Peptides against a protein of PDB entry 5EIB. Designs and how they scored, part 18

Target 1, 366 residues: chain A of PDB entry 5EIB
Amino acid sequence: VDLEPGTMDSVRSGPFGQIFRPDNFVFGQSGAGNNWAKGHYTEGAELVDSVLDVVRKESESCDCLQGFQLTHSLGGGTGSGMGTLLISKIREEYPDRIMNTFSVMPSPKVSDTVVEPYNATLSVHQLVENTDETYCIDNEALYDICFRTLKLTTPTYGDLNHLVSATMSGVTTCLRFPGQLNADLRKLAVNMVPFPRLHFFMPGFAPLTSRGSQQYRALTVPELTQQMFDSKNMMAACDPRHGRYLTVAAIFRGRMSMKEVDEQMLNVQNKNSSYFVEWIPNNVKTAVCDIPPRGLKMSATFIGNSTAIQELFKRISEQFTAMFRRKAFLHWYTGEGMDEMEFTEAESNMNDLVSEYQQYQDATAD
Target 2, 366 residues: chain A of PDB entry 5EIB as posed
Amino acid sequence: VDLEPGTMDSVRSGPFGQIFRPDNFVFGQSGAGNNWAKGHYTEGAELVDSVLDVVRKESESCDCLQGFQLTHSLGGGTGSGMGTLLISKIREEYPDRIMNTFSVMPSPKVSDTVVEPYNATLSVHQLVENTDETYSIDNEALYDICFRTLKLTTPTYGDLNHLVSATMSGVTTCLRFPGQLNADLRKLAVNMVPFPRLHFFMPGFAPLTSRGSQQYRALTVPELTQQMFDSKNMMAACDPRHGRYLTVAAIFRGRMSMKEVDEQMLNVQNKNSSYFVEWIPNNVKTAVCDIPPRGLKMSATFIGNSTAIQELFKRISEQFTAMFRRKAFLHWYTGEGMDEMEFTEAESNMNDLVSEYQQYQDATAD

## One batch from the design tools (peptide; made by RFdiffusion4, then SolubleMPNN)

Design b1_p9_3_s1 (from b1_p9_3, 4 letters changed)
Fold by OpenDDE base, seed 3:
Structure b1_p9_3_s1 (fold): chain B 366 residues (1-366), chain A 9 residues (1-9)
Amino acid sequence: as target 1 above (366 residues)
Amino acid sequence: MAASRSAIF
């Protein structure tokens, strides 16, 4: 789905364009102009019913619908505004289904779009209320991984999207290969989300290795385990050492010893015990799938529910507040029928979310 | 333009 036709043409002409049904390409003509309000109230609202008709048709074709997965950006107008409108409308129609998102967080290091903090804040407000599971994929973290870890001098959107695709492939492993831990979206939510609003995950992937270092790095269970818990491998721009893990899932792929995985997972938990809450027993879950990702012998994918994710929301909130105090660019949103109060409500709800994460970070076992 | 991409899977 897009509000711009050129995105659809790029997907159709791409190496995978033929895997999508032609009827499932729903698109507008005018675009959102990087404006959440255009995506949510005007251009996106005109298109949403056509998307819902496709969603209904595809849902009716399912033998057992678990839920929905949305991939979107929070910095743009379409992914943010129309994406969150779709989430709301799907939640209204399918209240008993899981809503999962892969939400790409904006960063000034990657985009010059000045209004991204507004689009992100307004989107986070919707995601808090209308999703069950949100993978926070931060463009800042992706850029830093590409530059610092992968040694790419000029990271491209292609390089960032490669990391996103590897992560998405990792976290969906249990859904695609039956008999694994978290084999359904609801079971993942039950294991990962101890409190309804605290459903924002930091994903990570291993191995992340520069081309020049590939020959010197062993692909071993210890190396994968150590790397996926490294703050530099988090695809959300927060340091897990500044918070506490509420829950963790680790998904290993490839031929490896379950015993070795269990030993390494125990070792890394013990080494990082100060970064876990003590009042959630058995809060680390591990899965092993014998099928490696394409081009690797083995991998590990990390899913962390950590109170450190508040650093990401604080960054967005600070950028939002700096613009909003000046009423900068607000006329572009209010001109689409949005009320100024919706900005203050979204800011408040995101600050409440930060406060909730802090409360559970500071909580002790009674 | 950061391509705002919405995909439903």
Scores: peptide ipSAE 0.015, ipTM 0.474, DockQ to the pose 0.040
Fold by OpenDDE base, seed 2:
Structure b1_p9_3_s1 (fold): chain B 366 residues (1-366), chain A 9 residues (1-9)
Amino acid sequence: as target 1 above (366 residues)
Amino acid sequence: MAASRSAIF
């Protein structure tokens, strides 16, 4: 789905364009112009019913519909505005299904779009209310991984999207392949989300290795486990050491000893025990799948529900507040029929979410 | 560079 036709032509002509049915390409003509209000109330609202008709048809064709997975950007008007409109409409029609998102957070290091803090804040407000699981994929963290860890001098969108695709492939492993932990979407939510609003995850991937160093690196279970818990391997720009893990999932892929995985996962938990909450028993889940990712012998994918995710929301809130106090660019949104109150409500709900994460960070086992 | 691709899977 897109509000620009040129995006659909780029997907159709791409190496995977043939995996999608031609009838499942739904697109507008005008685009959202990086405006959430255009995506949500005008251009996106004109297109949403035609998307829902495709969603219904594909849902009816499922043997067992678990839920939905949406991949979108929170900085752009289509992914943010129309993406959150679609989430709300799908939630209304399928209230008992899991809503999962891969939400790309904006960064000034990656995009010059000045209104991204508005689009992100308005989107986070919708995601708090209408999703069950949200993977926070932060362009700040992706850029830093590409530059610092992968040693790319000029990271491209192709390099960032490669990390996103590796992470998405990792977290969806249990849904696509038989494994010891047959996790469906609902079982993942039950294991990862102790409180309904606290459903924002920090994903991570291992190995992250520069092209020049790949030949010299042994891929071992201890090294994968140690890298997976390293803050430099997190795809959200948060330091887990500044917070507490509520829950963790680890997904190993490739031929390895389960005993070795369990031993290394126990060792890393014990070493990092001060960064876990004490009042959630058995809050670390481990899965092993014998099928490695393409081009690797083994990998590990991390999913963290950490109170440190508040650092990401605080960054967006600070940028939002700096613009909103001056009413900068606000007329582009109000001109599409938005009220200034919707901005204040979205800011308030995101600040409440930050306060909730802080409350559970400071909670002791009394 | 058209950045924001929304896909429903």
Scores: peptide ipSAE 0.013, ipTM 0.408, DockQ to the pose 0.037
Fold by OpenDDE base, seed 5:
Structure b1_p9_3_s1 (fold): chain B 366 residues (1-366), chain A 9 residues (1-9)
Amino acid sequence: as target 1 above (366 residues)
Amino acid sequence: MAASRSAIF
């Protein structure tokens, strides 16, 4: 789905274009112009029914529909505005299905789009209410991984998208290979989301290795485990050491000893015990899939529900507030039929979410 | 298999 046709042409002409049904390409003509309100109330609203018709058709073709997975950007008008409209409409029609998102968070390091903080804040407001699981994939973290860890001098969207695809492949391993821990979306939600609003995950991937260093790196279970818990391997620009893990899932892929995985996972939990909440027993889940990712002998994918995710929301909120206090660019949103009150409601709800994460960070076992 | 677009800014 896109509000721009050229996106669909790029997907169709790409190496994977043939894996999609032609009828499942739904697209507009005008784009959202990086405006959430265009994505949500105007251009996106004109297209949403055509998308829902495809969603219904594909849902009816499922033997057992678990839920929906959306991949979108929170700072582009289409991904943010139309993406959250779709989430709302799908939630309304399928209230008993899991809504999972891969939500790409904006960063000024990656883009010069000035209105990103508005689009992101308005999107987060919708995601808090209408999703069950949200993987926060932060462009800031992706950029920093590409630049600092992968030693890419000028990270491209291709480089960032490679990291995201690896992470998405990791987190969906349990869904794609039966018999794993968290083999369904609902079971993942039950294990990962202790409180309904606190469903924003910090994903991470290992190994992250520069091309020049790949030949010198032994991939071992201890190294994967250590890297997976390293803040530098997080796909969200938050330091887990500034918060507490509510829940963690680790997905190992490749031929390895399950005993060695369990030993290393226990060791890393014990080493990082101060960064876990004490009042959630057995809050770390581990899965091992014998099928490695393409091009690697083994990998580990991390899913963290951490109160440190508030750093991401605070960053967005600070940027939002700096613009909104000046009413900068608001006329582009109000001109699409949006009320200024919706901005204040979205800001409030995101600040409430930050406060909730802080409350559970500070919560002791009484 | 639509390639998930990440990092669209």
Scores: peptide ipSAE 0.015, ipTM 0.421, DockQ to the pose 0.030; fails the geometry check
Fold by OpenDDE base, seed 1:
Structure b1_p9_3_s1 (fold): chain B 366 residues (1-366), chain A 9 residues (1-9)
Amino acid sequence: as target 1 above (366 residues)
Amino acid sequence: MAASRSAIF
């Protein structure tokens, strides 16, 4: 779905355009102009019913509907504004289904779009209320991985999107290959989300290796396990050492020993025990799929629910507050029918979320 | 098969 036709033409002409039904391409003509309010209240609101008709048709064709997965950006206007409108409308119509998102967080290292902090804050407010699981994919972390780990001098959107696709392929492994841990979206939520509002995940992928070093790197279970828990390999720009893990899932792919995986996962938990909450027993889950990703012998994908995710929300909140105190660019949102109070409510709810994560970080076993 | 529907925006 998009508010611009050119994106749909790019998908349709792409190497995978034929995997989508032609009737499932729903698009506008005008775009959102990087404005959340255009995506949510005007241009997106005119298109939403046409998307919902496709969603209904595709849902009725399912033998067993688990839920929905949305992939969107929070810095733009379409992915943020129309994406969150669709989440709200789908949740209203399907309240018993899981809403899962892959939410791309904006960064000034990647985009010069000045209003991204508004679009992100307004989106996070909707995601707190209307999703069950949100993978936080941070453009800042992706850029830093490309530059520092992959040794790319000038990271491109193609390089960032490659990391996103690898991560999405990893976290969806258990959904695509039956008989694994977290084989459905509801089981993932039950294992990963101890508190309803604390459903924002830090994804990570291993191996991350520069093109020049690929030939010299062994792929071993210990190396994958160590890299997966390294802060430099997190797809969200926060340091897990500044917080505590509430829950963790690890998904290994390829031919390996389950015993070796269990031993290495126990070793890494024991080594990092100070970074886990003690009051959630068995809060680390491990799965092994014998089917490797394309082009690799083995991989590991990380899903962390950590209180350190508050660093990402604090960064967005600081940027939001700096603009909002000056009422900068607000007339572009209010001109689309949005109230200034909705900005204050969104800022408040995001700050409450940060405070909730901090409370559980500071909680001790009684 | 239990279907999860993926949408791209």
Scores: peptide ipSAE 0.021, ipTM 0.612, DockQ to the pose 0.041

Design b1_p9_3_s3 (from b1_p9_3, 4 letters changed)
Fold by OpenDDE base, seed 4:
Structure b1_p9_3_s3 (fold): chain B 366 residues (1-366), chain A 9 residues (1-9)
Amino acid sequence: as target 1 above (366 residues)
Amino acid sequence: MKSSKSAIF
């Protein structure tokens, strides 16, 4: 789905364009112009019913519908505005299904779009209420990984999207291959989400290695385990050492010793025990899939529910507040039928979410 | 000690 036809043509002409049904390409003509309100109330609202008709048809064709997975950006108008409208409409129609998102957070390091903090804040407000699981894929973190870890001098959207695709492939491993742990979206939610609003995940992928260093790196279970718990490997720009893990899932792929995985996962938990809440027992889950990702002998994918995710929301809130206090660019949103109150409500709900994460960070077992 | 629980897929 897109409000721009050129994106759909790029997907169709791409190496995987043939995996999608032609009738499942739903697109507008005008785009959202990086405006959440255009995506949510005008251009996106005109297109949403045609998307829902496709969603219904595909849902009816499923032998067992677990839920929905959306991939969207929160900085742009289509992914943010229309994406959150679509989530709301699907949630209304399928209230008992899991809503899972891959939400790309904006960063000034990646985009010069001035209104991204508004689009992100308005989107997070919707995601708090209408999703069960949200993978926070932060363009700030992706840029820093590309630059610092991968040694890319000028990271591109192609480089960032490569990290996104690796992460998405990793977290969906349990859904795509027969296994025992988190084999469905609901079981993932039960293991990862101890409180309904605290469903924002810090993803990570290992190995991440620069092209020049790949030949010198031995891929081992200890190295994968150490890298996936490193703050520099998080796909959200948060330091886990500034918070506490509520829950963790680790998904290993490739032929490896499960005993070695268990030993390394126990060692990393014990070494980092101060960064886990004590009142959630058995809050680390590990899975091993014998099928490696294409081009690697082994990998690990990390999913963290950490109170440190508040650093991401604080960054967006600070950027939002700096613009909103000046009423900068608001006329572009109010001109599409929005009220200034919707901005204040979205800011408030994001600040409440930050306060909730802080409360559970400071909570003791007593 | 916090226990890890691993599952094979």
Scores: peptide ipSAE 0.007, ipTM 0.460, DockQ to the pose 0.033
Fold by OpenDDE base, seed 1:
Structure b1_p9_3_s3 (fold): chain B 366 residues (1-366), chain A 9 residues (1-9)
Amino acid sequence: as target 1 above (366 residues)
Amino acid sequence: MKSSKSAIF
């Protein structure tokens, strides 16, 4: 789905364009112009029914519908505005199904789009209310991984999108290969989301290795385990040491000893015990899939529900407040039928979410 | 940023 035809033509002409049904390409002509309100109230609202007709048709063809997975950006107009409109409409029609998202957070290091803080804040407000599980994929963190860890002097969207694809492949492993822990979206939610609003995850992937060092690196279970818990490997720009893990899932892929995985996962929890809440028993879940990712002997994917995720929301909130206090660019949103009150409500709800994460960070067992 | 194919993996 896109509001621009050129994006769909790029997907269709791509190496995987033939895996999608031609009738499942739904697209507009005008685009959203990086405006959430165009995505949500005008151009996106004209297209949404055509998307819902496809969603209904594909849902009726499922033997067992678990839920929905949306991949979108929060900095743009289509992914943010139309993406959140679709989430709302799908939630209305399928209230008993899981809503899962891969939400790409904007960063000034990656994009010069000045209105990204508005689009992100308005989107987060919708995601808090209308999703069950949200993977926070932060362009800030992806850029820093490419530059610092992968030693890419000038990161590209191709480099960032490769990290996104590796992460998405990792977190969906249990859904794609039977007999794993968290084998369905509902079981993942039950294990990862202790409180309904606290459903924002910090993903991570290992191994992350620069091209120049790949040939010299042995892939071992201890090294994968250590790298997954390193703050520099988080795909959300937060330091887990500034917060506490509510829940963690680790998904190992490749031929390895389950005993060695369990020993290393116990060791890393014990070493980092101060960064876990003590009042959630058995809050770390581990899965092992014998099928490695393409091009690797083994990998590990991390999913963290951490109170440190508030650092990401604080960054967006600070950028939002700096613009909104001056009413900068608001006329582009109000001209598409938005009220200024919707900005204030979205800012408030995101600040409440930050306060909720802080409350559970400071909570003791006593 | 530039759009290009990844040089990773």
Scores: peptide ipSAE 0.008, ipTM 0.525, DockQ to the pose 0.019
Fold by OpenDDE base, seed 3:
Structure b1_p9_3_s3 (fold): chain B 366 residues (1-366), chain A 9 residues (1-9)
Amino acid sequence: as target 1 above (366 residues)
Amino acid sequence: MKSSKSAIF
């Protein structure tokens, strides 16, 4: 789905274009112009019913529909505005199904789109209410990984998207292969989301290795376990050491010892015990899939529900507030039928979410 | 650079 036809043509002509049904390409002509309101209330609203018709048809063809997975950007107009409209409409029609998202957070290091803080804030407001699981994929963190860890001097969207694809492949491993842990979206939500609004995940991936260092790096369970808990390997731009983990899932892939995985996972929890809440027992879950990712002998994917995720929301809120206090660019949103109150409500709800994460960070066992 | 806006179902 896109409001720009050229994106659909790029997917259709791409190496995987033939895996999608032609009728499942739903697209507009005008685009959203990086405006959330245009994605949500005008151009996106004209297209949403055509997307819902496809969603219904594909859902009816499922033997057992678990839920929906949406991949979108929060900085743009289509992924943010139309993406959150679709989430809302799907939630209304399928209230008992899991809504999972891979939400790409904007960064000034990656994009010069000035209105990204508005689009992100308005999107986060919708995601708080209408999703069950949101993987926060932060362009800030992706850029920093590419530059600092991968030693790429000029990171491209191809480089960032490679990290996204590796992470998505990792977190969906338990859904695609036989396993005990998180074998369905609902079990993942039950294990990862202790409080309904606190469903924003910090993903991480290992191994992350520069081309020049690949020959010197061991691909071992201890090395993977250490790296997936390293703040530098997080796909969200927050430091886990500034918060507490509510819940964690670790997904190992490749041929390895379960005993060695359990030992290393226990060791890393004990070493980082101060960064976990003490009042959620057994809050770390581990899965092993014997099927490695393509081109690797083994990998580990991390999913953290951490109160440190508030750093990401604070960054967006600060950028939002700086523009909103000046009413900068608001006329582009109000001209599409938005009220200024919707900005204030979205800002408030995101600040409430930050306060909720802080409350649970500071909570002790009674 | 344009961010990827793909909905994957």
Scores: peptide ipSAE 0.005, ipTM 0.404, DockQ to the pose 0.038; fails the geometry check
Fold by OpenDDE base, seed 2:
Structure b1_p9_3_s3 (fold): chain B 366 residues (1-366), chain A 9 residues (1-9)
Amino acid sequence: as target 1 above (366 residues)
Amino acid sequence: MKSSKSAIF
């Protein structure tokens, strides 16, 4: 789905364009112009019914519908505005199905789009209410990984999207291969989400290795385990050491010893025990899939529900507040039929979410 | 085995 036709032509001409049915390409003509209100109330609202007709048709063709997975950007008008409209409409029609998102967080290091803090804040408000699981993929963290870890002097969207695709492949491993822990979206939610609003995940991937160093690194279970818990390998720009893990899932891929995985996962938990909440027993889950990712002998994917995710929301809130206090660019949103109250409600709900994460960070086992 | 069709839109 897109509000611009050129995006659909790029997907169709791409190496995987033929995996999608032609009738499942739904697109507009005008685009959203990086405006959430155009995505949500005008251009996106004109297109949403045509998307829902395709969603219904494909849902009816499923032998067992678990839920939905949306991949979108929160900085742009289509992914943020139309994406959250689509989530709301799907939730209304399928209230018993899991809503899962891969939500790309905007960063001033990657994009010069001045209104991204508005689009992100308005989107986070919708994601708090209408999703069950949200993977926070932060363009700032992706850029820092490309530059610092992968040693790319000038990271491209292709380099960032490679990390996103590796992470998405990792977190969906249990859904795609039989016999794994978290083999369905609902079991993942039950293991990862202790409180309904606290469903924002910090993903991570290992190995992350520069092209020049790949030939000299042995891939071992201890190295994968250590790298997954390193803050530098998180796809969200948060330091886990500034918060506490509510829940963790680790997904290992490749031929390895289950015993060695369990020993290394126990060792990393014991070394990092101060960064876990003590009042959630057995809050670390481990899965091992014998099928490695393409081009690697082994990998590990991390999913963290950490109270440190509040650092990401605080960054967006600070940027939002700096613009909103001056009413900068607000007329582009109000001109599409939005009220200033909707901005204040979205800011309030995101600040409440930050306060909830802080409350559970400070909670002790009494 | 029921094939989980993932629809990507």
Scores: peptide ipSAE 0.000, ipTM 0.380, DockQ to the pose 0.032

